# Peptides against a protein of PDB entry 5T59: the designs that were tried, part 159

Target 1, 112 residues: chain A of PDB entry 5T59
Amino acid sequence: TTPTMQSTSLLTEHLGYPPISLVDDIINAVNEIMYKCTNAMEKYLMQRNIIGKKDFSDEIKIGTAKLESLLENSVDKNFDKLELYVLRNILSIPSDLLEENRFRLLHHEKLV
Target 2, 90 residues: chain B of PDB entry 5T59
Amino acid sequence: EHIRFQRLVQVCNKALEESIRKLQSWEKIHECFPNYGQTREGIENLTVCQQQVIKLWSNLSRVEFDAIFHERSIEEKLNQLDDLINKARS

## One batch from the design tools (peptide; made by RFdiffusion4, then SolubleMPNN)

Design b2_p25_8_s3 (from b2_p25_8, 13 letters changed)
Fold by OpenDDE base, seed 1:
Structure b2_p25_8_s3 (fold): chain B 112 residues (1-112), chain C 90 residues (1-90), chain A 25 residues (1-25)
Amino acid sequence: as target 1 above (112 residues)
Amino acid sequence: as target 2 above (90 residues)
Amino acid sequence: MYKLELGAPIDPELEAEYNALPDSE
């Protein structure tokens, strides 16, 4: 289920920031981590590019790029799922509390 | 009684684990370096590289996500949310 | 309280819900 405007507003008030901001931070972080990992891998192998008088630099560059692409696809897939799960099941307000009377009560209690 | 932060940690672990799964596959690694991986030394280098990158992935994720959770005070906020919801239902 | 750890135990219900989410691809 997609968050309602009411839910988003209440959660924003509670958190001090929109719920999506947390997800954005997480996604930005994992993307940064991803490229740090692939860069480290490439550098490590490029320092070990010559074996038995053969230079494998080109193969290493291509291979690392392929792995990066695989990782990118997997990150995109899984963190899209994470976003959905977080917004639906963690940063959410039960529907019964979004009813008129309960909504007001919840809002009132947070302000007190 | 407090469940939301636990769920956040678990779903993060799940997403991170599933994301790195391809790199955990030796076959996938080897496929990317078909000739390099035919040498003894190449295999050794790839093995170490695979282990290191997975460790780096794990360590960086822990550090960066913990920083985010702290900056956003998410554990406290989620616990408060749980309490608020439970109180409203009581 | 809880720490990020690859391979840590996950609640079966949570994992099932995660796996049931649509593939963005």
Scores: peptide ipSAE 0.599, ipTM 0.943, DockQ to the pose 0.738
Fold by OpenDDE base, seed 5:
Parts: sequence; C-alpha cells; structure tokens
Structure b2_p25_8_s3 (fold): chain B 112 residues (1-112), chain C 90 residues (1-90), chain A 25 residues (1-25)
Amino acid sequence: as target 1 above (112 residues)
Amino acid sequence: as target 2 above (90 residues)
Amino acid sequence: MYKLELGAPIDPELEAEYNALPDSE
C-alpha cells in the first residue's frame, strides 16, 4: 500500500530526508557494485583469453555480458521487493498513530 | 523493543543474497562460456573468477551499505522511531 | 562496526513477507 502524505511528512521530518532517499541510495550503490563486479570479471578473463593457440576474447565478452544481464535482472527484481518492504514495514507509521493527537507526540519529542 | 533497524539489515542481506544466487551456480557460469569452459585452464580461470566476484560482491556491499547507514544515521533514527511508537501505544 | 553480514540468520516472517512481495519490474 502507498504511504500517506502524513506518514511521509512525519518521517521526513524525523529522518531529515524523505524515506525514499534511503532506498535510492541503496539501489544506486548496488547498481554501482554490480557493474564493478562484472567489469572485474571481464578484465580477469580477458587477461587469460588465449588457451592452446585459441583466442576466446569474443566468447569472454559475450559470456560476461550474459552474466551481467542475469545479475541485472535479479538485482532489479530483488531490490524492487526491498523498496516495497522498506517503505511498507520499516519506514512506516502505524495507522493508529496517524491521528491528530498522536502527531503531537512526535512533534513534542523533537522539542524536548 | 528495537526491531526496525534489524529488519533493514536483514532485508538488505536477503536482497543481496538472492541477487547473487545465480552467479553462485557453476552451471550458470559454465553455460555462458561453453567452449572456454571445455578447457582445463578455462575451468580453472572460471572457478577463480566466480569466487572472486562473489567475494567482491559481498565486501563492497557491506562497506557501501554500512556507509549509507552511517551517513543517514538510520540505526539511531529507526530506534527513535520504535521508541516513539512504543511510547504512543503505552 | 559493520552491520551487514551475508548469510546471517533472517527472521522467517520477514523472509516470508519478502518472498510474497510482487515483482514491480
């Protein structure tokens, strides 16, 4: 379920940033890590591309690209789930607390 | 009770584990290099490569995610959120 | 110092919820 405007506002005030910003940082990081991994793999194998007078450079490039695609698909799938879980179950405020009298508690604690 | 930060760490671990699962499969690796993997040296190189990539994935993820958690002060903020919610329900 | 540890135990309920989430892709 989509977070309410009230929830987002309260959490933004509490965190000092919108909840989605944390998720964005995580997703950006894993994407960077993903490409670092695939790049390292390609470089390692390309340094070992010749075996028994055969040059496997083309196969290595194609194979690495295939693995990258597999990893990309898995990352996209799993971190979409992560985003949903984080926003629904971690960075969330229970509905029973999204009332006028409960908002005062959050604001009061900031002032004390 | 503080639960939210623990959940964050666990869900990150889960997502990272599931993401790298296919690369942990030797069969998946080998099928991407059908001719290269038919040579002794090729198999050796692929084996080392697979291990190194998995280690790199694990190490970089730990360092980078923990850096994010620190920069966002998320443990403290989530603990405070737990406390506020618990207090409101008491 | 570091909080992440791949392979660490996961709450079964959390894992179940994660697995049940739809793929938005």
Scores: peptide ipSAE 0.600, ipTM 0.943, DockQ to the pose 0.694
Fold by OpenDDE base, seed 4:
Structure b2_p25_8_s3 (fold): chain B 112 residues (1-112), chain C 90 residues (1-90), chain A 25 residues (1-25)
Amino acid sequence: as target 1 above (112 residues)
Amino acid sequence: as target 2 above (90 residues)
Amino acid sequence: MYKLELGAPIDPELEAEYNALPDSE
Protein backbone atom coordinates (compact mmCIF):
# COMPACT_ATOMS: atom_id res chain seq x y z
CA THR B 1 0.00 0.00 0.00
CA THR B 2 1.35 3.36 -1.08
CA PRO B 3 0.86 6.45 1.06
CA THR B 4 -1.87 8.78 -0.09
CA MET B 5 -1.39 12.40 -0.91
CA GLN B 6 -3.54 13.29 2.07
CA SER B 7 -1.49 11.27 4.50
CA THR B 8 1.71 12.70 3.08
CA SER B 9 0.42 16.21 3.54
CA LEU B 10 -0.68 15.56 7.09
CA LEU B 11 2.58 13.90 7.98
CA THR B 12 4.58 16.66 6.36
CA GLU B 13 2.73 19.17 8.45
CA HIS B 14 3.24 17.11 11.56
CA LEU B 15 6.90 16.30 10.99
CA GLY B 16 7.87 19.61 9.51
CA TYR B 17 9.32 17.76 6.55
CA PRO B 18 8.13 15.18 4.03
CA PRO B 19 8.28 11.60 5.31
CA ILE B 20 10.55 10.62 2.44
CA SER B 21 13.16 13.07 3.73
CA LEU B 22 13.85 10.89 6.74
CA VAL B 23 14.30 7.86 4.54
CA ASP B 24 16.60 9.81 2.27
CA ASP B 25 18.73 10.80 5.24
CA ILE B 26 18.99 7.20 6.35
CA ILE B 27 19.86 5.91 2.90
CA ASN B 28 22.42 8.62 2.32
CA ALA B 29 24.00 7.85 5.66
CA VAL B 30 24.27 4.12 5.08
CA ASN B 31 25.78 4.68 1.66
CA GLU B 32 28.42 6.91 3.17
CA ILE B 33 29.08 4.41 5.93
CA MET B 34 29.35 1.62 3.40
CA TYR B 35 32.12 3.29 1.48
CA LYS B 36 33.91 4.29 4.64
CA CYS B 37 33.93 0.68 5.69
CA THR B 38 35.23 -0.65 2.41
CA ASN B 39 37.81 2.08 2.19
CA ALA B 40 39.02 1.30 5.69
CA MET B 41 39.24 -2.36 4.81
CA GLU B 42 41.29 -1.69 1.72
CA LYS B 43 43.65 0.62 3.55
CA TYR B 44 44.11 -1.82 6.39
CA LEU B 45 45.00 -4.65 4.07
CA MET B 46 47.13 -2.51 1.80
CA GLN B 47 49.25 -1.67 4.81
CA ARG B 48 49.74 -5.40 5.10
CA ASN B 49 50.07 -6.17 1.43
CA ILE B 50 53.44 -7.87 1.56
CA ILE B 51 53.71 -11.29 3.12
CA GLY B 52 57.09 -12.85 2.88
CA LYS B 53 58.41 -11.80 -0.46
CA LYS B 54 55.09 -11.63 -2.23
CA ASP B 55 53.11 -8.45 -2.87
CA PHE B 56 49.35 -9.01 -2.71
CA SER B 57 48.37 -5.43 -3.55
CA ASP B 58 46.52 -6.32 -6.72
CA GLU B 59 44.61 -9.13 -5.09
CA ILE B 60 43.70 -6.91 -2.16
CA LYS B 61 42.34 -4.21 -4.43
CA ILE B 62 40.30 -6.67 -6.43
CA GLY B 63 39.08 -8.51 -3.37
CA THR B 64 38.02 -5.36 -1.59
CA ALA B 65 36.19 -4.22 -4.68
CA LYS B 66 34.31 -7.51 -4.74
CA LEU B 67 33.31 -7.14 -1.13
CA GLU B 68 32.19 -3.60 -1.81
CA SER B 69 29.98 -4.86 -4.59
CA LEU B 70 28.48 -7.48 -2.32
CA LEU B 71 27.78 -4.89 0.30
CA GLU B 72 26.31 -2.48 -2.23
CA ASN B 73 23.89 -5.08 -3.47
CA SER B 74 22.81 -5.98 0.02
CA VAL B 75 22.41 -2.36 1.07
CA ASP B 76 20.31 -1.63 -1.98
CA LYS B 77 18.07 -4.59 -1.31
CA ASN B 78 17.58 -4.08 2.39
CA PHE B 79 17.17 -0.35 2.42
CA ASP B 80 14.67 -0.51 -0.38
CA LYS B 81 12.72 -2.76 1.97
CA LEU B 82 13.31 -0.33 4.80
CA GLU B 83 11.94 2.52 2.73
CA LEU B 84 8.79 0.61 1.96
CA TYR B 85 8.30 -0.49 5.53
CA VAL B 86 8.85 2.96 7.00
CA LEU B 87 6.53 4.68 4.58
CA ARG B 88 3.83 2.03 4.88
CA ASN B 89 3.92 1.16 8.55
CA ILE B 90 5.64 3.93 10.47
CA LEU B 91 5.21 7.23 8.69
CA SER B 92 1.65 6.58 7.70
CA ILE B 93 -1.89 7.44 8.68
CA PRO B 94 -4.21 4.48 9.14
CA SER B 95 -6.84 4.29 6.45
CA ASP B 96 -9.67 4.27 8.96
CA LEU B 97 -8.56 7.71 10.08
CA LEU B 98 -8.53 9.14 6.59
CA GLU B 99 -12.02 10.51 7.06
CA GLU B 100 -13.04 14.12 7.06
CA ASN B 101 -13.82 14.34 10.74
CA ARG B 102 -10.69 12.51 11.79
CA PHE B 103 -8.49 14.45 9.42
CA ARG B 104 -9.84 17.58 10.95
CA LEU B 105 -9.09 16.24 14.39
CA LEU B 106 -5.49 15.49 13.53
CA HIS B 107 -5.13 18.82 11.85
CA HIS B 108 -6.83 20.57 14.72
CA GLU B 109 -4.56 18.93 17.25
CA LYS B 110 -1.60 20.22 15.32
CA LEU B 111 -2.92 23.75 15.39
CA VAL B 112 -3.98 23.71 19.04
CA GLU C 1 1.20 2.62 23.50
CA HIS C 2 4.07 4.21 21.62
CA ILE C 3 5.07 1.76 18.93
CA ARG C 4 6.19 3.60 15.82
CA PHE C 5 9.60 4.73 16.99
CA GLN C 6 10.34 1.27 18.31
CA ARG C 7 9.46 -0.10 14.91
CA LEU C 8 11.71 2.44 13.25
CA VAL C 9 14.66 1.40 15.39
CA GLN C 10 13.97 -2.26 14.80
CA VAL C 11 13.62 -1.96 11.05
CA CYS C 12 16.84 0.03 10.91
CA ASN C 13 18.58 -2.67 12.91
CA LYS C 14 17.15 -5.30 10.62
CA ALA C 15 18.24 -3.55 7.45
CA LEU C 16 21.72 -2.89 8.82
CA GLU C 17 22.09 -6.44 10.07
CA GLU C 18 20.96 -7.99 6.82
CA SER C 19 23.18 -5.65 4.85
CA ILE C 20 26.31 -6.72 6.68
CA ARG C 21 25.38 -10.40 6.90
CA LYS C 22 27.46 -11.51 3.94
CA LEU C 23 30.53 -9.79 5.31
CA GLN C 24 30.03 -11.72 8.51
CA SER C 25 30.69 -14.89 6.56
CA TRP C 26 34.31 -15.90 6.74
CA GLU C 27 33.86 -17.90 3.58
CA LYS C 28 32.71 -14.84 1.68
CA ILE C 29 35.65 -12.86 2.94
CA HIS C 30 38.19 -15.55 2.23
CA GLU C 31 36.99 -16.24 -1.28
CA CYS C 32 37.73 -12.65 -2.21
CA PHE C 33 41.36 -13.14 -1.21
CA PRO C 34 42.14 -16.66 -2.34
CA ASN C 35 45.93 -16.45 -2.33
CA TYR C 36 46.32 -13.90 0.43
CA GLY C 37 44.13 -16.06 2.61
CA GLN C 38 46.30 -19.10 2.06
CA THR C 39 49.03 -17.55 4.16
CA ARG C 40 49.01 -17.58 7.93
CA GLU C 41 49.56 -13.86 8.14
CA GLY C 42 46.94 -13.25 5.51
CA ILE C 43 44.36 -15.20 7.46
CA GLU C 44 45.22 -13.27 10.58
CA ASN C 45 44.96 -9.96 8.77
CA LEU C 46 41.65 -10.88 7.17
CA THR C 47 40.27 -12.01 10.49
CA VAL C 48 41.12 -8.73 12.15
CA CYS C 49 39.93 -6.79 9.15
CA GLN C 50 36.58 -8.57 9.14
CA GLN C 51 36.05 -7.85 12.80
CA GLN C 52 37.05 -4.23 12.42
CA VAL C 53 34.79 -3.65 9.45
CA ILE C 54 31.79 -5.10 11.22
CA LYS C 55 32.56 -3.03 14.28
CA LEU C 56 33.00 0.09 12.19
CA TRP C 57 29.74 -0.61 10.40
CA SER C 58 27.92 -0.97 13.68
CA ASN C 59 29.47 2.04 15.35
CA LEU C 60 29.12 4.43 12.44
CA SER C 61 25.54 3.35 11.85
CA ARG C 62 24.63 3.91 15.47
CA VAL C 63 26.22 7.34 15.58
CA GLU C 64 24.92 8.54 12.24
CA PHE C 65 21.39 7.18 12.58
CA ASP C 66 21.05 8.54 16.09
CA ALA C 67 22.14 11.90 14.77
CA ILE C 68 19.49 11.73 12.08
CA PHE C 69 16.84 10.73 14.59
CA HIS C 70 17.81 13.63 16.77
CA GLU C 71 17.92 16.17 13.98
CA ARG C 72 14.53 15.04 12.73
CA SER C 73 13.09 14.78 16.25
CA ILE C 74 11.61 11.56 15.03
CA GLU C 75 11.02 9.87 18.39
CA GLU C 76 8.98 12.78 19.64
CA LYS C 77 7.14 13.14 16.37
CA LEU C 78 6.30 9.46 16.18
CA ASN C 79 5.16 9.38 19.78
CA GLN C 80 2.93 12.33 19.06
CA LEU C 81 1.63 10.60 16.01
CA ASP C 82 0.80 7.52 18.06
CA ASP C 83 -1.00 9.69 20.58
CA LEU C 84 -2.95 11.51 17.92
CA ILE C 85 -4.02 8.29 16.28
CA ASN C 86 -5.01 6.71 19.56
CA LYS C 87 -6.93 9.79 20.55
CA ALA C 88 -8.73 9.85 17.24
CA ARG C 89 -9.77 6.26 17.74
CA SER C 90 -11.08 6.91 21.22
CA MET A 1 22.50 5.39 25.39
CA TYR A 2 22.14 4.62 21.71
CA LYS A 3 19.05 3.32 20.00
CA LEU A 4 20.60 1.11 17.39
CA GLU A 5 22.05 -2.25 18.25
CA LEU A 6 22.90 -4.78 15.61
CA GLY A 7 21.73 -8.22 16.52
CA ALA A 8 19.18 -6.96 19.00
CA PRO A 9 15.90 -8.82 19.18
CA ILE A 10 13.31 -7.82 16.64
CA ASP A 11 9.58 -8.29 16.92
CA PRO A 12 8.69 -11.42 15.00
CA GLU A 13 5.80 -9.79 13.22
CA LEU A 14 7.98 -6.90 12.10
CA GLU A 15 10.68 -9.22 10.88
CA ALA A 16 8.16 -11.34 9.03
CA GLU A 17 6.71 -8.30 7.35
CA TYR A 18 10.15 -7.03 6.45
CA ASN A 19 11.13 -10.35 4.95
CA ALA A 20 7.93 -10.40 2.93
CA LEU A 21 8.70 -7.09 1.25
CA PRO A 22 9.82 -7.14 -2.38
CA ASP A 23 13.35 -8.24 -3.08
CA SER A 24 15.18 -5.75 -5.24
CA GLU A 25 17.82 -8.27 -6.19
Scores: peptide ipSAE 0.604, ipTM 0.944, DockQ to the pose 0.643
Fold by OpenDDE base, seed 2:
Structure b2_p25_8_s3 (fold): chain B 112 residues (1-112), chain C 90 residues (1-90), chain A 25 residues (1-25)
Amino acid sequence: as target 1 above (112 residues)
Amino acid sequence: as target 2 above (90 residues)
Amino acid sequence: MYKLELGAPIDPELEAEYNALPDSE
């Protein structure tokens, strides 16, 4: 289920930022990390591209690109799940608290 | 009592682990380097490379995610949220 | 100090819920 505007507003007030911003930070970070990992792999292997009389530079470039694609697909899949889970189960307000009197309580507690 | 931050950490771990799972497969690594991996030296290089990448993935994710958690004060905020919810239900 | 650790134990109910989430299309 999608979070309500009410819950988003309340959480934004509580957090000081929209809940989705946390997820965005996480996703941006993992994408950067992914690039660093694949780049490091390519560089490491390219420093070891010649074995015997054969130059494997082309194969290394293609291979690392394939691994990057594989990792990218997995990252996309799993962090989409993460986003859903976080927004539904972590950065969420129970429905029983999404009432007028409960909203006032949450707002009041923040101000006190 | 405080459960939300624990869940955040766990789901992050899960997502990171599942994301890197295929790179943990030697078969997946080897198939990307079919000729390179037919040489002894190539196998050695790929083995070291695989280990280093996984380690780098783990280390960078830990450092970067913890930095995010700190910058967003998410542990404190989630604990407060738990407290508010529990208080409201009492 | 650090909270994240790959391979760390995960609550079964959390893992089940995570696994039950739909794959991205």
Scores: peptide ipSAE 0.597, ipTM 0.943, DockQ to the pose 0.683

Design b2_p25_8_s4 (from b2_p25_8, 11 letters changed)
Fold by OpenDDE base, seed 4:
Structure b2_p25_8_s4 (fold): chain B 112 residues (1-112), chain C 90 residues (1-90), chain A 25 residues (1-25)
Amino acid sequence: as target 1 above (112 residues)
Amino acid sequence: as target 2 above (90 residues)
Amino acid sequence: SYKLELGQPIDPEIEKEYNSLPDSE
């Protein structure tokens, strides 16, 4: 189930970039999105930090930090799965096609 | 015929959905703001905040992931990969 | 045909495979 060097090389040639580069882009994007979401949440609540003459700023900061941690853990978990799935099931070459003759055929078809 | 790009989109949707699932839980949101959430106004603010965050998550994901897919020409490349594999097996 | 959209239906086989992957926790 683990990608081979041959598979990676062929896919890199086909894609014009290593398969892992796509995953890296996706993970970088979701991390950025995560930060933007938590930042927006904190700002929104901080603009509404006073209720009934009580200042909830500290609670808001702590609470938002907790939610950020929860989101971070979930992102890490799910996008680790995504990475594995993509490399196994999407950016992959079936093992039977990595045999001598078929390997050459795929490479030849690419070049011809 | 072409299945790999379909898989990519769906697994991205799945990962994004599962990632935001905890924030979709009102209970988890509320427990992070135990005193703030005991006020009427606080509950209202948290409700709106939760909705806005989920919307922002969805919108930003769509925009950013579409940009990645475009920059990497991944749909075309995956379709070509499907074709190459199918041709090799024929 | 397929666009990024949270909450839309997912193919059962894809979901099954995804769920079967190891957790990082």
Scores: peptide ipSAE 0.660, ipTM 0.950, DockQ to the pose 0.661
Fold by OpenDDE base, seed 1:
Structure b2_p25_8_s4 (fold): chain B 112 residues (1-112), chain C 90 residues (1-90), chain A 25 residues (1-25)
Amino acid sequence: as target 1 above (112 residues)
Amino acid sequence: as target 2 above (90 residues)
Amino acid sequence: SYKLELGQPIDPEIEKEYNSLPDSE
């Protein structure tokens, strides 16, 4: 479940940064990418907003906003899951190695 | 033996794929532009737009995530973590 | 090594664990 303070400390020492920092980088990146994509979509369609004698600008703005919302919801959902997975299954130390003797061993091996 | 970085890459791929899934649906795209998409030109524009957005999503993700992995030296660090754990258990 | 690439095959174990995580919707 939730990582212990001990595991976080050990991983921070090993990584040179807290494990959550990697997740933060990933989430920040995907959010930036998301808005770049939605912006590009809106700009592309707004350059093509008039078909025949009809101006579809309002529909384009509303439509792209809807797609942005859909993407936002999906990103939030999936990257919350990613965060949990990474912290539980990737940036984690097995519980058996967090015991007193094993903890010392890992610390020793890292420093040697 | 080294499994953690593999997991990281795969779960990133999964999250990115699932996130963009709805935009890969033409039906979802079209329903957001009901009148625009009733025109020939509108359909053409939406088709190109959809393709470009998906490509942009894929390309930017690859570049940016690879940069993060490099900056954080995460492959090396995760491999070392695997080695430390395996050594401790041996 | 593995590279970031959307749509490529995923290990069933990883996918199962990912899918089992709670939704935040």
Scores: peptide ipSAE 0.660, ipTM 0.950, DockQ to the pose 0.656
Fold by OpenDDE base, seed 3:
Structure b2_p25_8_s4 (fold): chain B 112 residues (1-112), chain C 90 residues (1-90), chain A 25 residues (1-25)
Amino acid sequence: as target 1 above (112 residues)
Amino acid sequence: as target 2 above (90 residues)
Amino acid sequence: SYKLELGQPIDPEIEKEYNSLPDSE
């Protein structure tokens, strides 16, 4: 159920950009957000790294890195799913419209 | 009638929610800071940190994704796509 | 009238399809 070249071309014409470009924007955004979140977490805790007589800086750095890794793995997993879902179920053209007559109609309607 | 943009928003919500799910677990957070989290003050700091991160995740996602959707005019384009498909099938 | 918001209900069909997608882990 991989998108066809015809579907991609038609959608590119309709959108003004390739469908994958939207997905790329989304993925780039979430990655940026992810690192902003983990950075904020590290900074917050590092400002509170000393409790009593103990310095927990090393533990904080390691712990934050672990959480970042967990988040990275989850983001990768879920946004790979998102990409597939979007391309399959949202940015897709039904097979019946890829037929010759329907294809012509789509172009005609868009140009009129 | 218009379904594609609805699907886009919902699947984005789903992906974002599932992505942050593990950070919503206090147990997982605490496991990453075993000694720090044994102190009262450490627990308090971790609690606030967890809440703030989740909030930041939510807020940034909303702002950034809305910006993308606007810049790409995706709601309009998907609605038009729905209309074209429905018209072709009528 | 949908807006990005974490935690809001999702259509069962969408969720079902999403969950059925291959795990990339």
Scores: peptide ipSAE 0.660, ipTM 0.950, DockQ to the pose 0.669
Fold by OpenDDE base, seed 5:
Structure b2_p25_8_s4 (fold): chain B 112 residues (1-112), chain C 90 residues (1-90), chain A 25 residues (1-25)
Amino acid sequence: as target 1 above (112 residues)
Amino acid sequence: as target 2 above (90 residues)
Amino acid sequence: SYKLELGQPIDPEIEKEYNSLPDSE
């Protein structure tokens, strides 16, 4: 279930930022890490591109690109799941506490 | 009592682990370098490369995610959220 | 307290929920 506007507002006030901002940071970080990993792999192999009389530079470039694609697909899949899980099960307010009286209680307790 | 930050860390671990799973497969690595991997020296290079990239993935993720958690004060905020919810239900 | 570390045990209920989420298209 998509979080309500009320839940988002409460969490934004509590966190000091919208809940989605945390997820955005995580996703941006893993994408950067992914690039660094594949780049490091390519550089390592390109420094070892010649074996005997054969130059494997083209195969290395194609191969590392394929691995990057595989990793990208897996990252997209798993971190889409992560986003859903975080927003549903971690950065969420139980429905029974979204009633007006409970809402005010949480707001009051936060300010005290 | 405090459960939300525990969940966050575990689900991050799960997502990172599942994401790198295919690179942990030697067969999949070798498939990307069919001729290079048919040489002794190529196999050695790929083996070291595979190990290093997995370690790099693990180390960078730990450092970067910890930095995010710190910058967002997420452990403290999630603990406070747990406390607020528990208090409201008491 | 929990710390980020790949390969460490995961609570079954968390893993079950994670695995039940839809795959990205």
Scores: peptide ipSAE 0.659, ipTM 0.950, DockQ to the pose 0.706

## One batch from the design tools (peptide; made by RFdiffusion4, then SolubleMPNN)

Design b2_p26_1_s1 (from b2_p26_1, 11 letters changed)
Fold by OpenDDE base, seed 5:
Structure b2_p26_1_s1 (fold): chain B 112 residues (1-112), chain C 90 residues (1-90), chain A 26 residues (1-26)
Amino acid sequence: as target 1 above (112 residues)
Amino acid sequence: as target 2 above (90 residues)
Amino acid sequence: KVEEVIKKVEENKEEYEEFEKKIPKP
């Protein structure tokens, strides 16, 4: 089921932040990590770009860029799925509990 | 029962593992460096590079995701959510 | 699968020094 405004509000109150903020942090982190990895790979190979009097700098740059693109596509695909799963199945409230009882319990927990 | 945080960790790990899968393929790596990979030294460099980048991916993701989970207190919050839901159903 | 690869990599720590220095401290 799709998250409702009521669910989002209740979860925001519970978490202290909107549920989407957690997902955003995760996605931002993996993107940063991705580029750190590809940069490290390129730098490592560029320090070893000459073999047998041949300069492979151009091939290294192109090859690393291809790998980066592949990784980007995979990250986008898999973390889009992650976002949907987290918001629908982890940071979610069952529909039958979205009535006064759930709200009451949340308030009670905060007050005690 | 507390299940939500476990699921979060599982889905994060799955996404990370699936994302790095292409880089785990030697064939795919070699295809990106066809001439470089025809040299002995090139193969050695690519092998080390492949292993290092996978390690870096895993280590950075672990550190950063753990930091996020801590900063967001997500384990505690998800456990509390489980408890609240279970209590509501009782 | 990733864990298996990491285990193999850890056996050759000296070869990964250049990448390890890029890992932020916890």
Scores: peptide ipSAE 0.025, ipTM 0.866, DockQ to the pose 0.019
Fold by OpenDDE base, seed 4:
Structure b2_p26_1_s1 (fold): chain B 112 residues (1-112), chain C 90 residues (1-90), chain A 26 residues (1-26)
Amino acid sequence: as target 1 above (112 residues)
Amino acid sequence: as target 2 above (90 residues)
Amino acid sequence: KVEEVIKKVEENKEEYEEFEKKIPKP
């Protein structure tokens, strides 16, 4: 079930921000974390690129890139699911309450 | 009675755990560094790298997500939402 | 063998510096 405009408006009023903003923050954060992780891996290994007089720099760069891609794909998949779940099941208002009664409660609590 | 924030934390943790799953596989790590991983030192380095990146992933996500949750006051807001819904149904 | 390597590596704290410095402080 996709959130309605009404539910979004009510939740925005309640939260002080649109529900999607929370998800955006989460997704942006994990993306940043992801690249910090892969960068750290690459740097760590590149500092240890010579073993037995053999230079593994190219392999390290390629390998790290592969891991990054793998992680990116997994992050995208799993956090897309997260987005849907959060917006549909957490930051949501039951349909039976999407009436004047629910609206009044929100206003009442806000004004009190 | 408060369930939404718990669910948020759970789904975030699940997404993070599933996302890092492939990096938890030594086989996957080794596949990316086939020749490097055939050396003793390479194996050692990859082992450290794997362990530390997983730790870094966990630590950074904890810190950043907690910051987001705090900045957005999401626990309080979700608890209030639960309360409002429960109140409306009573 | 891998387990033995892990134990040896974990004894060298300097090996983790690159990752530890990336962790933000509270």
Scores: peptide ipSAE 0.025, ipTM 0.865, DockQ to the pose 0.015
Fold by OpenDDE base, seed 1:
Structure b2_p26_1_s1 (fold): chain B 112 residues (1-112), chain C 90 residues (1-90), chain A 26 residues (1-26)
Amino acid sequence: as target 1 above (112 residues)
Amino acid sequence: as target 2 above (90 residues)
Amino acid sequence: KVEEVIKKVEENKEEYEEFEKKIPKP
């Protein structure tokens, strides 16, 4: 089920930040890592672009771009699933608790 | 009792593993460098790159994700959430 | 798995020295 506004509010209060913020951090991190990986690979290969008497610079550039694209697509797919799962199943409150009692419990815990 | 943080770690690992899956395929790597990979030296270079990029992927992900989890205090918060839910159901 | 690959790489660090020198660190 899709998170409700009430659930989001309660979780935000509990976490100190909106649940989506955690997911955003994760996704931003993996994207950064992804580009660092492909960049490192490209640089390494470009330093080894000549084999024998042939210059493979163009092929290396195109090839690394293809790999990056492949990785991007995979990251997007898998981390979209992750986002959905986290928000629905991890950072979630059971529906039966999404009532006045949950609010009271949260407030009570903070006051103690 | 505490299950949410474990699940978070699991799904993160799964997403990371599945994301890098294609790069673990030598065939996929070779397809991107069809002529370069026809040379012995090229194959060697690609092999190094493939293995090192996988290592880099894993290491960077571990460090960065752990940092995020720490900064967000997510293990503690999720454990508390589990406890609250369990308490409410008792 | 990725872990197994990493272990193999670590066992042969000398072969990957040049690459590792240019690997970005967090």
Scores: peptide ipSAE 0.023, ipTM 0.869, DockQ to the pose 0.017; fails the geometry check
Fold by OpenDDE base, seed 2:
Structure b2_p26_1_s1 (fold): chain B 112 residues (1-112), chain C 90 residues (1-90), chain A 26 residues (1-26)
Amino acid sequence: as target 1 above (112 residues)
Amino acid sequence: as target 2 above (90 residues)
Amino acid sequence: KVEEVIKKVEENKEEYEEFEKKIPKP
């Protein structure tokens, strides 16, 4: 089931932030990590770009870019799945509980 | 009783593991550096590089995701959500 | 944004279902 406006509102009140904000933090973090990893790879290999009499700098740059693309595609795919899973299955309220009673419970817990 | 946070951790780990899978393939690494990888020294460098980047991926992910979970108080909030749902059904 | 993600995943429903099978639902 797709998240509803009602569930989003209730969860936002409960969390103190919209559910999507958590996912955004996760995705932003993994993207940053991804580029740190690829940058580290390039730097490591560029420090070792000369073997014998051959300079492999161009190949290293191209190769690292290819690996970055592979990683980007995989990250995008898997974290899109993660986003949907989190929003539908973790940060969700069962439909049978999406009633006025649920809302009252949230308020009650905040006051107690 | 409390299940949502555990599931969050699991799905995060799954996404991270699946994302790094291609870099765990030596064949994929070597294909990106066909001539460099034809040298003994190149192979050695690529091997170390592969190992280091995987470790970096794992370590950074752990630190950053834990920080997010802490900043968002997500374990507590998800536990509370479980409790609220259980209470509503009682 | 969320709708766009949902749309993309729904287009690959079989792949997503396999992903979900590996992660127990609450």
Scores: peptide ipSAE 0.074, ipTM 0.904, DockQ to the pose 0.426

